# Designs tried in a protein design run: peptides against a protein of PDB entry 5JNO. Part 68

Target 1, 112 residues: chain A of PDB entry 5JNO
Amino acid sequence: MVAKFQPPPEYQLTAAELKQIVDQSLSGGDLACRLLVQLFPELFSDVDFSRGCSACGFAAKRKLESLHLQLIRNYVEVYYPSVKDTAVWQAECLPQLNDFFSRFWAQREMED

## One batch from the design tools (peptide; made by RFdiffusion4, then SolubleMPNN)

Design b1_p21_2_s4 (from b1_p21_2, 15 letters changed)
Fold by OpenDDE base, seed 5:
Structure b1_p21_2_s4 (fold): chain B 112 residues (1-112), chain A 21 residues (1-21)
Amino acid sequence: as target 1 above (112 residues)
Amino acid sequence: SMAAQEQAAFDALIQEQREML
């Protein structure tokens, strides 16, 4: 048996927190989008990340990276175990996440 | 507040996403 992935402490949700998000979710894809907002608010920040962090050298990008997606998937699997199937994840969750993220920034670009 | 405005934007997008399901 392989041990479950343990997220970094800064991305650790309690059972109660996850349950609250799940209770508001209508599907695995919906849950994924809600988790995206909850776990990674920095991806939705208007702060200019182009200059990077002088202290750590990190340059944040407005992209959904593999680590973001994997962390979200791990939480979604708790209540929607079907997403353990990669085909289900790619059909039900990934498109929802990408569309949600793209719509957010598209809307912000129109307002600016 | 900026936080409230951001939350409202998130809520609107989540609602839009729900309607697409």
Scores: peptide ipSAE 0.132, ipTM 0.743, DockQ to the pose 0.126
Fold by OpenDDE base, seed 2:
Structure b1_p21_2_s4 (fold): chain B 112 residues (1-112), chain A 21 residues (1-21)
Amino acid sequence: as target 1 above (112 residues)
Amino acid sequence: SMAAQEQAAFDALIQEQREML
């Protein structure tokens, strides 16, 4: 028996929180992007902010890692069970996540 | 606030993503 994946407490959404995000989502891919923003705001932190915040010592990383994607997928599966199929995940959600994340930083890089 | 500006950016990106669907 495979143990159910349990996210760290800082990435644990309540049913109400997840439902709210779902209610705002138009698709599994849209839900995935919204979850990305809600779960991992640190991935969108400005470099200048990271450098300027000596008090917090936080350095933002501009990288979507497999663990981020897995957490997102776990939540998406709750309302879009079809993403349990890897092919569906890779076609419907993963490209949207990557595009969303890339566009964010591309826009920021165009500013400096 | 910085938080408000960041949220606005997120909202814009989300909207852009939704429009592409």
Scores: peptide ipSAE 0.124, ipTM 0.737, DockQ to the pose 0.126
Fold by OpenDDE base, seed 3:
Structure b1_p21_2_s4 (fold): chain B 112 residues (1-112), chain A 21 residues (1-21)
Amino acid sequence: as target 1 above (112 residues)
Amino acid sequence: SMAAQEQAAFDALIQEQREML
């Protein structure tokens, strides 16, 4: 059996929290983007947490890693089970996630 | 507050994303 994906504790959502996000979502792709913002605010920050937090040693990177995407997909699947199909995930969610993330940083770079 | 400003920016991005759907 494939090992169950175990997200870090800081990225756990309660059923109530997830439902609140779902209630605001118009589609699986929209839900994925909302989850990205809610779960990983550090990916949208210019703050160098390695300098800001000497105690934790955390360093934020501006990259959507497979671990981030897998966690988002796990939550999306709860309400949009069709994304269990990789083809559906790649067609409906991944493009929206990548576009959303890239547009954010493109806009930030124009402000610099 | 800085947190409120950041949230507003996120909300704007989410709205922009919705308009493209």
Scores: peptide ipSAE 0.122, ipTM 0.731, DockQ to the pose 0.126
Fold by OpenDDE base, seed 4:
Structure b1_p21_2_s4 (fold): chain B 112 residues (1-112), chain A 21 residues (1-21)
Amino acid sequence: as target 1 above (112 residues)
Amino acid sequence: SMAAQEQAAFDALIQEQREML
């Protein structure tokens, strides 16, 4: 039996929390972007932890990794089961996530 | 605050994303 993916506690949403986000969402792609912001605020931080902690060697990456995307997809699937189809996920959610994330950092780079 | 500025940026981007739908 393959164990079901269990998100770390930091990324665990209750049904009520997820519903609140869903109620504010207009589509699966919109929901995905809202989940990105809510689940992974560290991806939007200018804080370079590698600079602050030379001992831990942790470098904050400003990129959407497969684990981030999978976690978002897991929540989106609850209300938009069609995204279980990879083609739908790639057409409806991934482009919006990437555009949203890219726009954020593009703006930040201009402000710095 | 930085947190407030980030939240405003998030909201603006979300709104822009919604308008493109």
Scores: peptide ipSAE 0.145, ipTM 0.757, DockQ to the pose 0.126; fails the geometry check

Design b1_p21_3_s1 (from b1_p21_3, 12 letters changed)
Fold by OpenDDE base, seed 4:
Structure b1_p21_3_s1 (fold): chain B 112 residues (1-112), chain A 21 residues (1-21)
Amino acid sequence: as target 1 above (112 residues)
Amino acid sequence: SELEQARQRALAVLDQMLAER
């Protein structure tokens, strides 16, 4: 039996913490982006996090991998259950995540 | 910290992106 996805301790949000982020969000896509920043600040840093989280073994740097997206989606689903539909997730959240992440690093690269 | 600075920069970019919509 395959165990359900469980976030490592570093990425476990309490209901109160999640609510705070939700209260700052205007949409599911906005929530997804804010979760990205809160959960994975290392993806926005020049600091070397080659091994990422010691508990989950995140190795990606400056890229959104399936594990990042899955974790974000799990939290977004709490308040936006419609994103359980992959088509909705791909239409409402993924484009905003990708646009936001790409924009961030595009700006940083221009400053280098 | 560098991590907090990164977080703040990211949020600033996000706010800018949202404001343009």
Scores: peptide ipSAE 0.716, ipTM 0.956, DockQ to the pose 0.904
Fold by OpenDDE base, seed 5:
Structure b1_p21_3_s1 (fold): chain B 112 residues (1-112), chain A 21 residues (1-21)
Amino acid sequence: as target 1 above (112 residues)
Amino acid sequence: SELEQARQRALAVLDQMLAER
């Protein structure tokens, strides 16, 4: 089972914002990827960017950290409660997140 | 902005990935 916690203000989505992302999503895994982009756009930028969240600490650049994944999972649970099960999260969401993130930077590498 | 452009590029990659499935 996933642990729940209140996200820092920098990563807090309104119900309307979350609903909009959900409406654009085809699955829990898709929702997870869209949340990744919405919550952490700096992970997709060449420009150094910091939100200044003291609760997040320092994270490796261009790496998905445990805190990123936990925050995303918390929001996915709102519309896909099944991801509370770790097996479901690891089968449906984690592979897509890693695939998406790796694919993004692989393409960027080819463009450079 | 650079950040918004990054967001748009990321979403485009996601759409491409989903289209392959």
Scores: peptide ipSAE 0.717, ipTM 0.956, DockQ to the pose 0.909
Fold by OpenDDE base, seed 3:
Structure b1_p21_3_s1 (fold): chain B 112 residues (1-112), chain A 21 residues (1-21)
Amino acid sequence: as target 1 above (112 residues)
Amino acid sequence: SELEQARQRALAVLDQMLAER
């Protein structure tokens, strides 16, 4: 049995917060990318940043990890239940997330 | 803040990417 995923408190969005992001999104893939920015802004920062507890916060990493993707998928499923299908998630959301994240840092590198 | 600036830059890149599709 696979245990139900429970996000850390710092990554829990209210219905209103999620709705606001959804209203700005044109598709499930778009929503996924916007959630990435909303939930994990530190992944786009040039400066080392600690999120959460001031004493035990997480340092920023330039990598999309399984935990990030699972959290995003959980919220996307609320409005796009088709992404519960792994094939749909891998076809509609994951490529956009990867392309977006890679494009961001590629562009940033060119600006340096 | 630098974090907010990063967020805005990220969203700008996203909008550009979406406009190309």
Scores: peptide ipSAE 0.716, ipTM 0.956, DockQ to the pose 0.880
Fold by OpenDDE base, seed 1:
Structure b1_p21_3_s1 (fold): chain B 112 residues (1-112), chain A 21 residues (1-21)
Amino acid sequence: as target 1 above (112 residues)
Amino acid sequence: SELEQARQRALAVLDQMLAER
């Protein structure tokens, strides 16, 4: 039996909050990326926010860790149930998340 | 704030990425 994933309280989105993000999204992959930004804005900042959730991988600010991805996936599944299929998640969401995140930091690295 | 600025920059990158598709 796999226990139901329960996000930390600070990352528990209301239905209204999730819907707002969904309304801005054009696909599951897009939704995943927007959730990444909304749930973990600290991953896009040079500011240290490690005082938050100890389980959310604040030690690796420029890395997408399993907990980040799992949490995002759980929310994406609400509106895109097909991502429950790992193959779909890996084809539609993970590449976009990784490309987006990598692109962001690549651009930041090139800044003077 | 720095956090909000980061979030806005992230969203800008995302929009750019999506526009290229």
Scores: peptide ipSAE 0.716, ipTM 0.956, DockQ to the pose 0.884

Design b1_p21_3_s2 (from b1_p21_3, 10 letters changed)
Fold by OpenDDE base, seed 3:
Structure b1_p21_3_s2 (fold): chain B 112 residues (1-112), chain A 21 residues (1-21)
Amino acid sequence: as target 1 above (112 residues)
Amino acid sequence: SELEEARQRALAVLDEMLAER
């Protein structure tokens, strides 16, 4: 059995906050990427930054870890319940997340 | 702030990526 994931308090979004992000999103994959930016802005910063959770947001600044992905998936499921299916999550959301994150840092490296 | 600027840069990259699809 897989235990239910409980996010740290600093990564708990209200319904209103989530709705605002959803309104800007065109798909589940788009929503996932926007959630990545909103939940973990420190992953896109060159500045050392801590939000109080070393386990989920501080340790790997340029790597999407399982905890990040699980948090994002939990919120995406609220509006796109089909991502509860792992195959759908892996086909529609994970590739976009990885492409987006990789593209960001690749572009950043070129500017450096 | 630098964090907010990073957020904006990230969203800009996302918009560019989505525009290519």
Scores: peptide ipSAE 0.710, ipTM 0.954, DockQ to the pose 0.881
Fold by OpenDDE base, seed 4:
Structure b1_p21_3_s2 (fold): chain B 112 residues (1-112), chain A 21 residues (1-21)
Amino acid sequence: as target 1 above (112 residues)
Amino acid sequence: SELEEARQRALAVLDEMLAER
């Protein structure tokens, strides 16, 4: 039996922490982006950074990997259960995540 | 810290993106 995905301790949000992020969010897509920043600030840094979690399996910096997206989606589903539908996730959240992430690094590259 | 600065820059970009919508 395959165990359900469980976030490593470094990426576990309490209900209160999640609610704070939700309260700042205007939509499921916005929530997803804010979760991205909150959970994985290292993806927005030029500094080499590791959370030291051997269970995470994150390999590529400056890349939204499947594990990042899965973790974010799990939290978004708490308040936006419709994203359990893959079509909804791909229409409402993924484009915003990719747009946000790409925009961030595009701007940084222009400044270099 | 560099990490916090990165977080703040990211949020600034997000706010700009949302404002354009």
Scores: peptide ipSAE 0.711, ipTM 0.954, DockQ to the pose 0.899
Fold by OpenDDE base, seed 5:
Structure b1_p21_3_s2 (fold): chain B 112 residues (1-112), chain A 21 residues (1-21)
Amino acid sequence: as target 1 above (112 residues)
Amino acid sequence: SELEEARQRALAVLDEMLAER
């Protein structure tokens, strides 16, 4: 049995908020990317920003870290239980997350 | 706000990425 997911308050989504993101998503990978934006908007900003979550510790700027990915995966599992399988998570979600995040900052680099 | 603008830019990039598929 898997322990119940309980995110820190700063990263807790209501059922309605999660449903809204799901309705905008075309796949588990798409949902993962949208959750990345929703949960961690500071990763897409040039402005220094901290949510103040003591449980998260320090995170590298402009890097996807294990904590980010774990929180996203936990939410994706609500509507896409198959991602509980690590192989599915690594095939369907991780590549899209990394591609999306890399593309974002690559574009920003060209604009700077 | 800066964060909201960043969010919008991020979502735009995501839409572009999805359009390529």
Scores: peptide ipSAE 0.712, ipTM 0.954, DockQ to the pose 0.876
Fold by OpenDDE base, seed 1:
Structure b1_p21_3_s2 (fold): chain B 112 residues (1-112), chain A 21 residues (1-21)
Amino acid sequence: as target 1 above (112 residues)
Amino acid sequence: SELEEARQRALAVLDEMLAER
């Protein structure tokens, strides 16, 4: 039996909030990336906003951790149930998340 | 705010990435 994942209170989206993000998304992978930005904006900042939050990835500020990905996947599944299949998640969402996140910081590195 | 600016920059990068597809 797999226990239902319950996000920390600070990452609990309302139906309206999630719908707004979905309405801006063109695919499951796009939705995943937008959720990444909305749930964890601190991962895109040089300012440490994740101090004291286990779900924010304090120790690895510029890395996508398993908890981040799990939270994102849970919300993506609401509108794209196919990502419940790990193969689909790994083919449609993970590559886009990684590409997006890497691209962001690669650009920032070039500016420094 | 710094956080909002980061969010906007991130979304801009995402839009660029999506436009390339």
Scores: peptide ipSAE 0.711, ipTM 0.954, DockQ to the pose 0.886

Design b1_p21_3_s3 (from b1_p21_3, 10 letters changed)
Fold by OpenDDE base, seed 4:
Structure b1_p21_3_s3 (fold): chain B 112 residues (1-112), chain A 21 residues (1-21)
Amino acid sequence: as target 1 above (112 residues)
Amino acid sequence: SELEAARQRALEVLDEMLAER
């Protein structure tokens, strides 16, 4: 039996922490982006942080991997259960995540 | 810290993106 996905300790949010992020969010897509920043700040830094969980095997920097997206989606589903539908996730959250992430690094590259 | 600075920069970009919508 396949165990359900469980975030490693460093990526576990309490209900209160999640609510704080939700309160700052305007939509499911916005929530997803804020979760991205909250959970994976190393993806927005040029500094090599040892935040890579040895248990979950986070390896690639500066790219959104399936594990990042899965973890974010799990939290978004708490307040936006419609994203359990893959079509909704791909229409409402993924484009915003990719747009946000790409925009961030595009700006940084222009400044280099 | 550099980590916190990165978080703040990311949030600024996000806010700008949301404001354009």
Scores: peptide ipSAE 0.706, ipTM 0.953, DockQ to the pose 0.897
Fold by OpenDDE base, seed 3:
Structure b1_p21_3_s3 (fold): chain B 112 residues (1-112), chain A 21 residues (1-21)
Amino acid sequence: as target 1 above (112 residues)
Amino acid sequence: SELEAARQRALEVLDEMLAER
């Protein structure tokens, strides 16, 4: 049996906080990207910030790890339950997350 | 703060990416 994923307290969004992000989103993939920025702003910073759980935020400074993706997926599922299907998650959300994250750092490297 | 600036830059990149689709 696989244990239910339980996020650290610092990554627990209230219904109101999640709704606010959803209202700004046009799709599940868009929502996923906005959640990435909201939950893990340190992944977009050059400065090494210590925020809450070092195991999920500090170690993977420029890498999207399974814990990040699982947390995002859990919240996306609330409004887009179709992403419970792994095939849908991999087709609609993961490519956008990876594209967004890669694009951000590629652009930043060009500015340096 | 620098963290807030990073968040804002990220959202700008996201908006640009979404506009291309």
Scores: peptide ipSAE 0.705, ipTM 0.953, DockQ to the pose 0.889
Fold by OpenDDE base, seed 5:
Structure b1_p21_3_s3 (fold): chain B 112 residues (1-112), chain A 21 residues (1-21)
Amino acid sequence: as target 1 above (112 residues)
Amino acid sequence: SELEAARQRALEVLDEMLAER
């Protein structure tokens, strides 16, 4: 059994907000990527930004860390319960998240 | 804001990635 999901206030989405993101998503992997942008916009900015979440600790800049991935997975599970299976999460969501994130900064590198 | 601009750029990259599939 999985423990009840309770994100820090800084990363809490309302049902309406989550539904809006889901409506824009074509798959669980797509939803994961959109949640990444919604929850952690600072990972896509050159501007130093901190949400001030004491529970999150320090995160490496421009790196996807376990805390980011866990929070995203918890939300994805709401509409795609199959990702509760680690094999499904690793096959459907993680590759897309890593691909998307790496692609973003690769493009930014070319523009700089 | 700069943060919102970054968010929009990220979503554009995502759309491009999805279009390739």
Scores: peptide ipSAE 0.707, ipTM 0.953, DockQ to the pose 0.906
Fold by OpenDDE base, seed 1:
Structure b1_p21_3_s3 (fold): chain B 112 residues (1-112), chain A 21 residues (1-21)
Amino acid sequence: as target 1 above (112 residues)
Amino acid sequence: SELEAARQRALEVLDEMLAER
């Protein structure tokens, strides 16, 4: 038996907030990426906002951790139930998340 | 804010990535 995942209070989206992101999204993978930006903006900043955050971790400023992915998946499942299947999640969402995140920091590295 | 600027930059990268598909 797997207990229902409960996000930390700081990462609890309202229905209205989630709908707004969904309305901007064209697919489950797109939604996942937009949720990444919305939930964890500190992962895209040079400023260390992760200090003191139990969910982000100090040492994981520029890394996608298991908790990040779990939170994103939970919200994606609301509108794309198919991602409850791990194979679908790994085929449709994870590659896009990783590509997006890597692309972002690769570009930033080239600018410095 | 710097945080909001980072968010916007991230979204721009996302839009570029989506446009390539």
Scores: peptide ipSAE 0.706, ipTM 0.953, DockQ to the pose 0.880

Design b1_p21_3_s4 (from b1_p21_3, 9 letters changed)
Fold by OpenDDE base, seed 2:
Structure b1_p21_3_s4 (fold): chain B 112 residues (1-112), chain A 21 residues (1-21)
Amino acid sequence: as target 1 above (112 residues)
Amino acid sequence: SELEKARERALAVLEEMLAEA
């Protein structure tokens, strides 16, 4: 048996929270993007948390890492089981996530 | 908060992206 992936407490969504996000989503890709925003708002912030939070020492980075994607995929699978297929995940969700994230920061760079 | 504002901006970008699709 393979152990079920359990998110760290800081990234644990209740069923109600997840359902709310799902209700706002038009597709699995959209859901993935909304989960990205919900779980990792620091990735969309200009705030340097290493400067703002001496207690945690967290440093915000403007990049999507494998752990971010893994967490998101686990939640997406709850309502879109087809993304368990890697090909579906790579076709329906990953491009949306990357496009969304890149678009966000591209716009911000133009404003600077 | 700044994080909440970041979320709002991010969601706005997402909505724009969805509208164009």
Scores: peptide ipSAE 0.712, ipTM 0.953, DockQ to the pose 0.887
Fold by OpenDDE base, seed 4:
Structure b1_p21_3_s4 (fold): chain B 112 residues (1-112), chain A 21 residues (1-21)
Amino acid sequence: as target 1 above (112 residues)
Amino acid sequence: SELEKARERALAVLEEMLAEA
């Protein structure tokens, strides 16, 4: 039996916090993007960061890693169970996340 | 803070993206 994934304390959201983000979201893809910002603001910053949880493993700066995506997906599934289907996740959420993240850094690069 | 500023910028980009969709 595969153990249920448990996010590190710094990435745990209460039901109320998650609901607040959901209430601001227009879709599962939008929710995913908002969760990305909420959970991993360091991915949008030029400032070096260090987190106490080594399990999070932020080796690749300015890159969406599998662990980031897994954490986001876990929360999205709470309100959008259909994303448990990988095909749905890849169609509805991943493209939005990638487009958003790429757009952000493309814009930032032009501003530098 | 720098992180808060980053969040604000990120959300602004997201809103722009959503507006175009």
Scores: peptide ipSAE 0.712, ipTM 0.953, DockQ to the pose 0.903
Fold by OpenDDE base, seed 3:
Structure b1_p21_3_s4 (fold): chain B 112 residues (1-112), chain A 21 residues (1-21)
Amino acid sequence: as target 1 above (112 residues)
Amino acid sequence: SELEKARERALAVLEEMLAEA
């Protein structure tokens, strides 16, 4: 049996919270992007959390890591079970996430 | 907060992207 992926406690969403995001989403790809924003706002911030939070000591990196993607995919699967198929995930969600994330930071770079 | 502002900016970009699609 394959072990079920469990999100870290800080990234747990209740059914109500997830449903709220789903209700705002037009597709699995859209849902994935909204989950990215909701779960990992630090990826969209210039705030130096390593300096600002001496207690946590974590430094935010501007990249989508496998853990981020896996967590998002797990939530997307709840309402779009077809993304359990890797081909569907790679065709419908992953490109949207990458395009969205890249677009965001490209715009930020132009503003700086 | 700064994180809230980041979320707002991110969502604005997302909405723009969706509008163009």
Scores: peptide ipSAE 0.712, ipTM 0.953, DockQ to the pose 0.891
Fold by OpenDDE base, seed 1:
Structure b1_p21_3_s4 (fold): chain B 112 residues (1-112), chain A 21 residues (1-21)
Amino acid sequence: as target 1 above (112 residues)
Amino acid sequence: SELEKARERALAVLEEMLAEA
């Protein structure tokens, strides 16, 4: 039996905070990307940053890791229950997340 | 802050991506 994932305190959103992000989102994929920015701003920063949680993937500052994706999926699932299906998650959210993240850093590298 | 600046830039990229879709 797999235990239900509990977000670390640093990444716990209130219902009001999540609702605010949802109100700004046009789709599940869009919501996923906005959650990525909200929860993990350090992944978009050139400055060294620590949230006090060494288990949350600071070893790979510019990589989307399984823990990041799992946290995002848990919140997206609240308003888009269809992403409980792995096939839907992989078709509707993962490509958008990867494209967004890759586009961000590719653009930054070209500006340097 | 630098972190807020990073968020703003990330959101700008997202808006560009959404505009192309």
Scores: peptide ipSAE 0.711, ipTM 0.953, DockQ to the pose 0.892

Design b1_p21_4_s1 (from b1_p21_4, 10 letters changed)
Fold by OpenDDE base, seed 2:
Structure b1_p21_4_s1 (fold): chain B 112 residues (1-112), chain A 21 residues (1-21)
Amino acid sequence: as target 1 above (112 residues)
Amino acid sequence: SAEEHMEQLLEEAKAKGEMLN
């Protein structure tokens, strides 16, 4: 038996919250990007948390980490079971996530 | 369309990020 992955409390969505996001989504890839924005708004901030909080030592990174991707995939899987297949995840969701995140910061760089 | 959704979502992400700034 493989233990079910449980998200940390700060990343736990209620059924109602998840449904709202799903209702706004056109595809699994779209859902993945929406989950990225909803779950991790800090990834879209200019704030350097390392500079802002020397006491906690937390360094905000403009990077999609494995934990981010795992959490998103877990939620996408609820409504798009096909992403259980890694090939589907890598073809339909992962590229959209990376492109979306890259486009966001590319736009920010163009403003400077 | 998917592109329209992405564009709108980018704006939402920007707004959320700015709120944290």
Scores: peptide ipSAE 0.677, ipTM 0.946, DockQ to the pose 0.929
Fold by OpenDDE base, seed 3:
Structure b1_p21_4_s1 (fold): chain B 112 residues (1-112), chain A 21 residues (1-21)
Amino acid sequence: as target 1 above (112 residues)
Amino acid sequence: SAEEHMEQLLEEAKAKGEMLN
């Protein structure tokens, strides 16, 4: 059995908070991007944090790491259970997440 | 539309990042 993923305390959402985000989402991919912004605002900052989580030792970087993606996927699965299928996750959510993150930093590069 | 949502979300992400700077 695969161990249950436990989010760091800083990245835990209540049912009400998650529902609010879902109500604003048009799709699983859109929800994934909204979760990215909500959960990991530090990924959109020029400030580099040596430690993203004091409790678990997670370090925040300007990169979408497997831990970020797994956490987002866990929340998306609550309302879009089809993403439990890896093929669906890779086709519907991952491309949108990567494109969104890339677009953000590409825009920042042009502003410099 | 999906693109409008993305544009709004990009602005929100920018604002949140700037607050942390």
Scores: peptide ipSAE 0.671, ipTM 0.945, DockQ to the pose 0.938
Fold by OpenDDE base, seed 1:
Structure b1_p21_4_s1 (fold): chain B 112 residues (1-112), chain A 21 residues (1-21)
Amino acid sequence: as target 1 above (112 residues)
Amino acid sequence: SAEEHMEQLLEEAKAKGEMLN
């Protein structure tokens, strides 16, 4: 039996905080992207927190990991319960998350 | 529009990242 995933305290949003983000969102995919920026601002930083740590991996900071996606999905489900269906999550939210994250770093590279 | 939201969010992400630098 798999226990329900609980976010770490630093990623635990209150109902009011989540509601504020939802009010700014037009869709589940849009909400997912907004949650990405809100929960994990460090993923958009140029600071290398993994430098000097062979166990951490250098490229990890610029990848959306399963844990990030799982946390985002948990919050999206609150207002878009259809994403509980993996097929819906993979069709409606996951592509938008990946596209958004890719666009961010692509733009940063062009601005150099 | 969705595109306007994405553009705004990209700028927000940039600002937040720079703040952490």
Scores: peptide ipSAE 0.677, ipTM 0.946, DockQ to the pose 0.943
Fold by OpenDDE base, seed 5:
Structure b1_p21_4_s1 (fold): chain B 112 residues (1-112), chain A 21 residues (1-21)
Amino acid sequence: as target 1 above (112 residues)
Amino acid sequence: SAEEHMEQLLEEAKAKGEMLN
């Protein structure tokens, strides 16, 4: 058996918080998107960051990074253990996340 | 439906982003 992943404190959800999100979710992919919004609201902000700042991730401001995806996957696995299988994660959750994130910024582009 | 959920979530994401602006 492998020990559960412990996220950084700033991305730690309580059992109650996670349950609330799960209760609103219709699928693992839906849950993944909800977790994206809950954990990383800064990814949906228009706030500018310093160019060349590796700490703030300026270069990938509007991109989902490996850390984002890993944290989301870890939480999704709690209620959808099947996503431990990489093939399932890539088929059910990753496309949903990418589509959701792309739709968000496409929508913003239309409004601006 | 899943699509309705996504639309709602998109609005929520927008609101949260604007809160940080």
Scores: peptide ipSAE 0.678, ipTM 0.946, DockQ to the pose 0.939

